# Ledger of designs, part 67: peptides against a protein of PDB entry 3H8D

Target 1, 122 residues: chain A of PDB entry 3H8D
Amino acid sequence: DMKRQQRFFRIPFIRPADQYKDPQNKKKGWWYAHFDGPWIARQMELHPDKPPILLVAGKDDMEMCELNLEETGLTRKRGAEILPRQFEEIWERCGGIQYLQSAIESRQARPTYATAMLQNLL

## One batch from the design tools (peptide; aimed at target 1 P12)

Design b2_p29_6_s3 (made by RFdiffusion4, then SolubleMPNN; from b2_p29_6, 14 letters changed)
Fold by OpenDDE base, seed 5:
Structure b2_p29_6_s3 (fold): chain B 122 residues (1-122), chain C 122 residues (1-122), chain A 29 residues (1-29)
Amino acid sequence: as target 1 above (122 residues)
Amino acid sequence: as target 1 above (122 residues)
Amino acid sequence: DKNLEKFEEWLKSRDKVIDWEELERRAAE
């Protein structure tokens, strides 16, 4: 159902080893999620010391957040929710369009709002 | 088409008479808009000295923004775009649900994402 | 928030500790 709420979140993180270091020595990463209704459709991770990680539902379920949206508590955390474009801009920059497209073509992607939007675009 | 992008915006304004007053004497209002694709679906205004104004497409076209989304330049104004809930919270507080519902029942409202969502809720 | 705590632990198990200070700083902007 394309009328499901699309919600996007961004969570900054550091490595456990950096928890107690001085702020300047805490290398920041960013965890991104797109929820299509209650379930995650896309996940993306910017890491301070490795390439971005792109994940799409169906293909990468084992690596993606298994919690439903409510279970994450993200909707109740001020500052966690971001605008769609704030997600999409990074997604696109990281090659997310190609990644998702490939997942669709290989029949690995679960149908989501994201797959539908991409298929309407292409 | 319920797959159209739903985008929400908020713009602060002051009264013309307050333009050149000291900052503390500039009473701020807030202009809100919901765009269903390129066209406005709902408009809402919080005024410092009068009741909120609620407007819905079809019923209040003459009082609503006549520019399409692109023409407004809002998408290019940093900080103007807000989360859906940031709009809806105020909308609901101002009686927007009842207002839109009444517009639907009187057959004055143009079908939009907003009307569809409300009708699915009720 | 118990769910948020659960999520936090989920991330920790994947080598990510939420930077709450950064999140709150940005939220306050």
Scores: peptide ipSAE 0.344, ipTM 0.643, DockQ to the pose 0.601
OpenDDE base, seeds 1, 2, 3, 4: peptide ipSAE 0.344, 0.344, 0.344, 0.344; ipTM 0.655, 0.640, 0.647, 0.645

Design b2_p29_6_s4 (made by RFdiffusion4, then SolubleMPNN; from b2_p29_6, 12 letters changed)
Fold by OpenDDE base, seed 1:
Structure b2_p29_6_s4 (fold): chain B 122 residues (1-122), chain C 122 residues (1-122), chain A 29 residues (1-29)
Amino acid sequence: as target 1 above (122 residues)
Amino acid sequence: as target 1 above (122 residues)
Amino acid sequence: DEALERFEAWLASRDMVVDEEALEERARE
């Protein structure tokens, strides 16, 4: 709802070992986050050398960014914010619907905008 | 919900009388649109020489873009799509909440994502 | 931005370093 803004961010990243290599030798990944208000609801990581990582609040809190939205500074990072669909498209492609669904069914997912929307869809 | 994508667009425009003037003499306006799925839900116009125009589906259909989202080609117009907050911030600043609220109360507003969200907020 | 620095530090702790060049390119799009 309008009380909590849904904001999405994408951060390209490289491995620490690659940060001083030539651009062609830097294997790029992508870090994604969905913030439901100040708190992260979903996180997703596309790594260059391993399968995508899907994370949902409640289930995966220990692996997700613990910083609230303001603490991340992401809203001030030019180019970091993305459209909802830009997140959702990748999320869906990586099996995010099924992942979040299973987290809901197992009672592991903390209620978020994402869980609510999924439940509206299903 | 996830069944209808909420997409927002912004198009700068100049007055026909200004289109052949020097850049410094072109007074720019901004056209905004919120599409709830394929159909427009809200439209907003920031004119350089008159008050902002707020339009909501149902009430202002005759003044709003009659093209569905695909027909507009906006999804293919680079730089046209904006984040939800980019629309909402201007909408709120222009009194959009009150405008849409009054349209709902008068039974003029067609139900859209915007009306639903407003009703969730109020 | 101190907040952003903290975020980058968090990313680093997870074996991720912000690709500033790529991010800047996205910002220009």
Scores: peptide ipSAE 0.293, ipTM 0.616, DockQ to the pose 0.502
OpenDDE base, seeds 2, 3, 4, 5: peptide ipSAE 0.041, 0.288, 0.116, 0.290; ipTM 0.561, 0.595, 0.483, 0.615

Design b2_p29_7 (made by RFdiffusion4)
Pose (drawn by RFdiffusion4):
Structure b2_p29_7 (pose): chain A 119 residues (1-119), chain B 122 residues (1-122), chain P 29 residues (1-29)
Amino acid sequence: KRQQRFFRIPFIRPADQYKDPQNKKKGWWYAHFDGPWIARQMELHPDKPPILLVAGKDDMEMCELNLEETGLTRKRGAEILPRQFEEIWERCGGIQYLQSAIESRQARPTYATAMLQNL
Amino acid sequence: as target 1 above (122 residues)
Amino acid sequence: SRFEEMLAIDVVNGEEVYSPLAEILEKPH
């Protein structure tokens, strides 16, 4: 019904902007858009647990801008293939995280919940 | 979901003569493919030593890879798959829009998602 | 074929390796 689009933004901590390159610890931010709306959000941090977020339970914590208002389709190198998102998501326990939210009625139906419920 | 049937692939390559040269002397080229479902709709090659090769379905059937998408194994090759923009950027810089527009005007281009996309643009 | 004049570039454990591109793009004999 809707186009699935995935984005990745590598980042460094604000406190690391003026250190030498070897002292800049990198992280990665990810987003899965199910049409204009985010279905899943994922953050890999060098200093704390991975942040896994799903539409519904985590609306308050997730990026609130729809796809067009982010400008992500306009940023070079930001868009990634579905597998590049799914591989990281699975290694973070994302399958169990989305399943847990589904069973406790905290998950808003998206292409992502439809995929987990099917298989 | 015509867009979901669209798949794009890129294989960097070198000539055999450069196989054992220093990494800085390995003149790389790139082979690209746009699959419209099971069949290649566009094929593109950047070469380090000759003009770029642009091929479209219908007009260029003899020159294109004859295998369908499953027969190639490309969906199983790590790092081979690229986003549509990564193919389109190179296709445009090679004159691919003019090449596809001419094939359409000469009616040599077989209707594909690529010809449908260029027509919606015009 | 022109595919036989090419070697595909792959990355394994951070190192480049090469194989005939024709083996990917043509039917075996």

Design b2_p29_7_s1 (made by RFdiffusion4, then SolubleMPNN; from b2_p29_7, 14 letters changed)
Fold by OpenDDE base, seed 1:
Structure b2_p29_7_s1 (fold): chain B 122 residues (1-122), chain C 122 residues (1-122), chain A 29 residues (1-29)
Amino acid sequence: as target 1 above (122 residues)
Amino acid sequence: as target 1 above (122 residues)
Amino acid sequence: SRYDELLAINEVDGKETYEPLSSLLERPE
């Protein structure tokens, strides 16, 4: 249903070992999620020392957030919600379009707002 | 079409008479807009010295932004775009639900994402 | 879980605090 609310979130994270270091020595990562209504459609993780992780619903369910949006703390975490473009810009930069397209073509992607929008663009 | 992008914007404004006053003497207002795809669906204005102004497509076209979103420059103005809830919270506080509902019931409102969502809620 | 060894950053008024990322994204064990 295209009437479902599309909401995007970002959480910065650090490694436990960096917790007590000076700010310049903390290597920050970024956790991203796109929720299509209550359920996650896309997840993305920027780590400071490894390649970006891209995950799409259907294909990567076992590795993605399994909670519905309300069950998470995302809506209650100050500053966590971001604009669609703030997600999409990073998604595109990390090769997300190709990743999701491949998942669609292999019939691994669950239909979501993300899959629908991509198919409209193509 | 529910596939149209819903985008929300906010621009602070001051009165011309306050332009050269000290910051504490500048009474700021806030201009809000909801665009349903390229065209405005709702507009809202918070003034420092008069009641909020609520405007909905169809009913208030003559008083609303007449430019399509791309023509406005809003998408290129840093900090102008806001989250849906940032608009909706103020909209609700200003009586926007009742205003739009009345416009729908009087058959003055043009069908938009805003009208559709309200009718889904009721 | 991939979140087990990660701390979410909370920033309030320029001050950073931390909580397990799993606390935001997973059910308690």
Scores: peptide ipSAE 0.355, ipTM 0.592, DockQ to the pose 0.803
OpenDDE base, seeds 2, 3, 4, 5: peptide ipSAE 0.037, 0.351, 0.353, 0.353; ipTM 0.558, 0.514, 0.594, 0.595

Design b2_p29_7_s2 (made by RFdiffusion4, then SolubleMPNN; from b2_p29_7, 13 letters changed)
Fold by OpenDDE base, seed 3:
Structure b2_p29_7_s2 (fold): chain B 122 residues (1-122), chain C 122 residues (1-122), chain A 29 residues (1-29)
Amino acid sequence: as target 1 above (122 residues)
Amino acid sequence: as target 1 above (122 residues)
Amino acid sequence: SRFDEKLAIEEVDGKEVYFPLSSLLTRPK
């Protein structure tokens, strides 16, 4: 159902090894999530010292959030929710369109709002 | 209702002012909370360079966590929940019994599981 | 868990705190 609410979230993170380092030595990463209704559709991780990680439902379920949106508590974390474009801008820069397209073509992607939107663009 | 679930949490923190200091200058504190059902009953903060802060519901509402338990997301933070005795041991060492007692006697404390237990001991 | 122990950054009660990012990904334990 394309009427499901699309919600996007972002959480900064650090590596455990950096926990006690000086602020300048704490390499900050960013965790992103797109929820299509109650369930995750896309996940993305920006790391300071390695390539971005892109994940899509169906293909990467074992590496993605296994909780429904309510269970994550993301909606209750102040500042965690972001605008759709804030997610999409990074997704596009990281090659997310190509990644999702490949997952669709290989029949690995679970149908989501994201897959539907991409297929409409093609 | 004394049948409400009592849950206790502890999380480490750094002072906002130390956020960008060298690790050796990041003094770690400990934040403790006792929830009597959905609402906070007691809060405690251990600081590395100043006396402990003790807070009790009713008296210190403006300085305590303003969120209900679910809103805090503490139940979803792995390792945050602690045993009752882990809280009480520190509470007692910091003079929490006397602090709560004084709050009760001055009629500043809101009735909670904590106030009830203390009154039963006296 | 397949997820690493990255530490999410959050402000709680005006203080910066860290918690396992996996708490957002897996069920609480």
Scores: peptide ipSAE 0.333, ipTM 0.688, DockQ to the pose 0.474
OpenDDE base, seeds 1, 2, 4, 5: peptide ipSAE 0.201, 0.329, 0.324, 0.332; ipTM 0.579, 0.680, 0.672, 0.684; seed 5 fails the geometry check

Design b2_p29_7_s3 (made by RFdiffusion4, then SolubleMPNN; from b2_p29_7, 14 letters changed)
Fold by OpenDDE base, seed 5:
Structure b2_p29_7_s3 (fold): chain B 122 residues (1-122), chain C 122 residues (1-122), chain A 29 residues (1-29)
Amino acid sequence: as target 1 above (122 residues)
Amino acid sequence: as target 1 above (122 residues)
Amino acid sequence: SRYDEYLAVEIVDGKEVYSPLSDLLLRPE
């Protein structure tokens, strides 16, 4: 249902090896999630040293967050929730539109708010 | 159209009389806006010394922001954009649900994303 | 999991606190 609340989150991450390094030496990555209601619809990872990872529900379930939104505790983490555009801007830059479109066309994508929005644009 | 981007903003304001007072003597109010696409759907004002002001499109057009979203420059103001829940939480606390419901029932409200969402809940 | 190689960063009381990113993504076994 398109009425479900869309919520977006971002969590920075580092490599264990950088844990005790000076801030300037910590190479931060960014984990992004789009939840369509309680269920994740899209996930995205920015890495400092490899290409972005894009994941969409249905196609990439095995690689995505397994927890529902409440189980993640993301809603209780200060600063974790971000604006839709903060997610979408990065998503688009990383080729997310094409990625999701391909997943839809191949019948791999589970219907989500994201798939519906994209289908409306095409 | 429910496909329009919903964006929310918050801007602090002070009374002219407090303009040149010490910070501790500046009583801050908060101006909130919900834009349904380019057009404002709801406006809300928290005042330090009077009841909240709630405004909905159609009913309160004469008292609401006259500028479309782009004209406001809100999208270019750092920290102005807020999460939907940041708006809705205050809206609800201020009696916004009842206010909008009444505006719908009286046929005063212009159809917006906000009216549609409320009608879906009732 | 491939996520075990990453630590989620959180600021607690002005300090960075780290936890396995997998804790955020995966159910406990």
Scores: peptide ipSAE 0.274, ipTM 0.592, DockQ to the pose 0.795
OpenDDE base, seeds 1, 2, 3, 4: peptide ipSAE 0.272, 0.274, 0.269, 0.025; ipTM 0.588, 0.593, 0.589, 0.548

Design b2_p29_7_s4 (made by RFdiffusion4, then SolubleMPNN; from b2_p29_7, 14 letters changed)
Fold by OpenDDE base, seed 2:
Structure b2_p29_7_s4 (fold): chain B 122 residues (1-122), chain C 122 residues (1-122), chain A 29 residues (1-29)
Amino acid sequence: as target 1 above (122 residues)
Amino acid sequence: as target 1 above (122 residues)
Amino acid sequence: SRWDEKLAIEIVDGKEVYYPLSSLVERPS
C-alpha cells in the first residue's frame, strides 16, 4: 500500500572486535534502514574499510532486520530517525538504484514503496 | 499523485513591528509548511500571543505561500526541513484534522496528499 | 554478516556505550 508511512533511520556502529580498543582505533560504521509501514524495505551499511552493503526486501531478507518497526525501538531512540533525502542521497551514491533495479528484474525483490518508486522513475 | 515527495519545513519569524526591539522583546513565532511535491498542501503558523493559524490548499490559497518549493529556497536553508511527525504533531494539537476535514466536507479543499491521508483515516 | 552483529554506539554521560543492535528490541506497546 502506497499509503503506508515511510520512515528512515540511521545508527552508528562499531564491530564487536573493536569495542575494547582505544577510541582512535574504533572504526565507526553507519547502519541505515528504510521502513515501509511496519516492515523494512531497504537496508544499507557503510563500513570504514570495505564497500557499502546494500540490501533489499525479498532478496536479502536473511541479512536484514527481521523486526517490525515497533519492535526495533528505533522510533523511541533520539536522533535515530532521519529524513528520506538523507537516506536516498547515500543510497544513490552507493549504487542503490541499480541494485534495486537488478533485484526487480531478477524477480528477487518483493514489492515495496521503494520498488514502486523505482518503477515510476523508469 | 500519492507518489509525490512529501516535505516539511519550519522557520522562525518575528513580527515586523518587533524587529528593532531588544532581543527579550522580540516574540518569536513559527511558520510551518507541508509541500506535496512542488506545491504547498498545508501551512501553519504559531504565534506567541494569538491562536494558531491553519491553512489548507484550495481553501486558503490567498493566504498561503504561492511559491513552489524550489522557488522558496527552503531546501537550501540549513535546519529548515523537519520530519513529517514534527509537523503532524503540531498540526494535530492545533486542530488541523478537524480543520482539513471541514474544508473537505465543504468542498473547499483541493486534493492533496493531506486530504488523501485524512480520507483514509475516516 | 547480519545487522545484529553490529554494536550500536550511544553516548551516555559523555562516554561511548556499545550494545548489539538486536538489544534495541522492545516489547510492543
Scores: peptide ipSAE 0.078, ipTM 0.508, DockQ to the pose 0.444
OpenDDE base, seeds 1, 3, 4, 5: peptide ipSAE 0.063, 0.061, 0.030, 0.039; ipTM 0.499, 0.502, 0.317, 0.411; seed 1 fails the geometry check

Design b2_p29_8 (made by RFdiffusion4)
Pose (drawn by RFdiffusion4):
Structure b2_p29_8 (pose): chain A 119 residues (1-119), chain B 122 residues (1-122), chain P 29 residues (1-29)
Amino acid sequence: KRQQRFFRIPFIRPADQYKDPQNKKKGWWYAHFDGPWIARQMELHPDKPPILLVAGKDDMEMCELNLEETGLTRKRGAEILPRQFEEIWERCGGIQYLQSAIESRQARPTYATAMLQNL
Amino acid sequence: as target 1 above (122 residues)
Amino acid sequence: SASERLFELMEMNDEQFPWEPSEEVLFLE
């Protein structure tokens, strides 16, 4: 029913902007858009646990902007294939995280919940 | 979900003559494919030593890869799949829009998602 | 012939451009 689009933004800590390149610890921010709305958000950090977020339970913590208002389709190198998102998501325990939110009635139905519920 | 049937692939390549040269002397080229479901709709090759090759379904059937998407194994090759804009950016710089527009005007281009997309643009 | 060439390109690519895990995968490992 809707186009699935995935984006990745590598980032460094704000405290690392003026250190030498070897001292800049990298992280990665990810987003899965189910149409205009974000279904899953994922953040890999070099200094704390991975942040896994799903539509519904984590609306307050997730990026609130829809796809057009982010400008992500306009940024070069930002968009990634579905497997590039899914591989990282699975390695972070994302399948169990989304399943747990589904069973406890905390998950908003999206293409992502439909995929986990099907298989 | 005609868009979901669209799949794009890129294979970097070198000539055999450059196989054992230093990495800086390996003149790379790129082979591309746009699959409209099981069949190649557009094929594109950037070469280090000759003009770029642009091929469209219908007009260029003899020159294109004959295998369908499953027969190629490209969906199982690591790093081969690219986003549509990664194909379109190169296709445009090669004159691919003019090449596809001409094939459509000469009615040589078989209707595909690619011809449908160019027509919605015009 | 074009299909044979595709498999030749894929083979040559595996030899000259081997696939490596992403930085995110290496980070999580």

Design b2_p29_8_s1 (made by RFdiffusion4, then SolubleMPNN; from b2_p29_8, 13 letters changed)
Fold by OpenDDE base, seed 5:
Structure b2_p29_8_s1 (fold): chain B 122 residues (1-122), chain C 122 residues (1-122), chain A 29 residues (1-29)
Amino acid sequence: as target 1 above (122 residues)
Amino acid sequence: as target 1 above (122 residues)
Amino acid sequence: SAAERLQELLAQEEREFPYEPSEEEKFLD
């Protein structure tokens, strides 16, 4: 249902290998989520030393957050919420359009706002 | 119509009196806008040396932006768009709820998303 | 789990990336 609120979040992280290093030696990554209403539709991780991780609902459910949006606490985390374009710009640059398209074509993607938007562009 | 896209923008400004001063002597203000679809619903200004300016559609039309959203170029200005909460938090802190409520009660406010939301909270 | 990972990220973020008030927040304080 196109009436569901689309909300986007971003959390910086330090890679596990750098957690115990001096602050100057900690490389920053970024965790991203798109919620289509209460449920995650897309997840993305930017790593400083490996390819981006792209995840889409239906295909990657075992690797994605199983919590609903309220359970995550993201809505209460100051500075975590981002604009749609701040997610989409990174998603596009990481090959997310092609990744989601392939998941739709393989019938692995769960229908979400993201799948509907992409299907309207094709 | 609750189907109109709500978009929020923020632009820093330097006071007219400070434009020709050294950078260190320029006090920054903030201009904010809420667009309910193509039209401005609320405007707000934070000034470093006077009370905040609060403006609502219908009441303050002569003091508000007359341009539609596309004409403003705000959608094309990188970093100008903000989250709803980034506007609402400042609006609330500046007494915007009371200002809009008074405009509704006086029958000066034009119906917008903002008036509808406030009427649902009262 | 993915939920546990998110909670770890959130807990780490509070330690490693403490909230810095925006220019507007500093203006309103």
Scores: peptide ipSAE 0.291, ipTM 0.755, DockQ to the pose 0.760
OpenDDE base, seeds 1, 2, 3, 4: peptide ipSAE 0.290, 0.288, 0.021, 0.022; ipTM 0.754, 0.749, 0.676, 0.679; seeds 1, 3, 4 fail the geometry check

Design b2_p29_8_s2 (made by RFdiffusion4, then SolubleMPNN; from b2_p29_8, 11 letters changed)
Fold by OpenDDE base, seed 3:
Structure b2_p29_8_s2 (fold): chain B 122 residues (1-122), chain C 122 residues (1-122), chain A 29 residues (1-29)
Amino acid sequence: as target 1 above (122 residues)
Amino acid sequence: as target 1 above (122 residues)
Amino acid sequence: SAAERLRELLAQEEKQFPYEPSEEELFLA
């Protein structure tokens, strides 16, 4: 089994209410994604005005990117791709380990690289 | 053999002559490194006022970083680590493929991940 | 030495990525 490539991405988003504000008044959020091969394994959203959103494949499919990696165009967007640690640092800070663990324990998480890594740490 | 982790880094440098100039007048160079496990495999320097410098392990050891990756502190410097493609794009643009190929052909290059990859492409 | 030069380079603080989150943005996490 060719080990699926783990790729991580981050893109900023501006709240709709801030779209027409001066750049200095635009509060940026951040959208993060972890792709395990062509499919998203984890998604995370940092918001300037609400708690972070953590999403894991299997549990949160309805709220996660439904496009495969190639369909997203993220691989073609300069500056979108980030290092694994750049994702994991934020993921950990946001309680992602516990979130994913709970999803595994509840049998809601789809097996991914992320679930496998967590299971190896436990 | 645990596949050695390939890690890439980039740090800016300011020319000594520009150190005391206003920020707008400081021409930045860029130092790049590819580490194949703990040891540097390739180094590249972009200068604002001279041609790029390409260096490969075995051939250019005298001009390359002699520190292992952990000794460099690069892994602890925020923003220093870059994606493989961020290195390779510049490497290719600077003629790195031909440089490394010539080093292999002249038997000056130390076998690294970089030499192996190039040999697989030829 | 290359080591000394690298240490000098590492002492320079500069943003490497155009979309690097600010500390404030990271605090939102």
Scores: peptide ipSAE 0.071, ipTM 0.649, DockQ to the pose 0.406
OpenDDE base, seeds 1, 2, 4, 5: peptide ipSAE 0.023, 0.065, 0.038, 0.069; ipTM 0.630, 0.643, 0.513, 0.649

Design b2_p29_8_s3 (made by RFdiffusion4, then SolubleMPNN; from b2_p29_8, 12 letters changed)
Fold by OpenDDE base, seed 2:
Structure b2_p29_8_s3 (fold): chain B 122 residues (1-122), chain C 122 residues (1-122), chain A 29 residues (1-29)
Amino acid sequence: as target 1 above (122 residues)
Amino acid sequence: as target 1 above (122 residues)
Amino acid sequence: SAAKRLQELLEQEEKEFPYKPSEEILFLE
């Protein structure tokens, strides 16, 4: 249902190998999620020393969050929720439009708000 | 113009008297702003030990931010921008609806997006 | 005070829930 609430989240992370390093040596990454209603539609990970990871529902379900939005606790995590544009700007920079488009063309992407919006643009 | 972008910001603050205290003794407050286009429409301050401060454009201009949005640098401050609902939820809890309504009734409030939305509700 | 209560509510954070990353990472609070 295209009337579902679109919600976006961002959580910082560190690598396990950096867990016990000095603060200046702990390189932070960023985990991003787009929820189309209760279920994740897109996931993205910014790493400090490797290419970004882009994931879309249907294609990458096994690598994405399996929890529904309520189960994640993200709505209750202070500062986790972000503006749509804060997600989309990074998504665009990382080549997310092309990634999602390719997933649609190959029929790997499941229909979401994200697929619908992209299809309206093209 | 009701087509103006609505943007919301939140900044934590520490009381001057707590500036040099131990971290556990530093009570944080929160400064909130609603910008209707380039100009502030509502301002709100949460204090740890006194009632919230509510301010509306037209009535409280002398106590509110005098800078336009670009001059504030808020758009460039990481993590300052918040979702509309993050502002509105606190505004409602603090009695902001009644405060703005009273300012409208007394003809103290200048027209903003906030006044228009409230008038559409009533 | 109502203001203090609001601050406490705003500062309240639930315990971390497991998120599924693509690989092993440690989420920060």
Scores: peptide ipSAE 0.095, ipTM 0.547, DockQ to the pose 0.039
OpenDDE base, seeds 1, 3, 4, 5: peptide ipSAE 0.088, 0.068, 0.068, 0.098; ipTM 0.419, 0.436, 0.421, 0.445; seeds 1, 3, 4, 5 fail the geometry check

Design b2_p29_8_s4 (made by RFdiffusion4, then SolubleMPNN; from b2_p29_8, 13 letters changed)
Fold by OpenDDE base, seed 5:
Structure b2_p29_8_s4 (fold): chain B 122 residues (1-122), chain C 122 residues (1-122), chain A 29 residues (1-29)
Amino acid sequence: as target 1 above (122 residues)
Amino acid sequence: as target 1 above (122 residues)
Amino acid sequence: SAAARLQELLAQEEQQFPYQPSEEELFLA
């Protein structure tokens, strides 16, 4: 389980309402994903005008990307892949540790690399 | 050997002669390093006014960074660490594969993750 | 404020280097 490749991705997005506005009026958000092997373990979204969205596998499956990593095409998107710390720094700032911990304690999180790392940290 | 952590770094640099010039007259170069565990395996430099410099461990030790990874402080420099492909793409474009291959064939390269990967590729 | 915190996060992300090499790097390579 801990031998699966961990890969992280980030994609900026423009809100649908801003898509066809002038560039200066397009507010940018950020979509993040952590893949534990082929399957998503965590997803996160930064929005310019609402709180961050944090999602963890098992608990939030219905709200997370349903595609496996290969199907997403993220590995083929230039500039999409990021380092673990680029994800984790934002995750931590957004309260991701507490969020994932709560999901583990409530038995809602499915086991992933992320859950294992957190459990090792505590 | 193949279980050592591979880490890659990139730092922009300004030529010494340009350091105190106006910003528009400062030509930027790029310094790259591949660390195979604590020790450098490859180094590369992009210059604005001369050909790229490619360096491989064993062959080019005297021209490469002599500090181990921890001593460099690179791991603590924000924005310095890059993904493997960010290094490899430039390495390939600069003829790094052929350079490393020649170093292996001439028995000048010391064994690293990079040499192993190339030998697996061929 | 929540808005300020979010803006800090977004601004920080924009400062990150892209996965792809810069145009300058590609030109020099």
Scores: peptide ipSAE 0.120, ipTM 0.650, DockQ to the pose 0.103
OpenDDE base, seeds 1, 2, 3, 4: peptide ipSAE 0.125, 0.119, 0.095, 0.110; ipTM 0.673, 0.666, 0.647, 0.668; seeds 1, 2 fail the geometry check

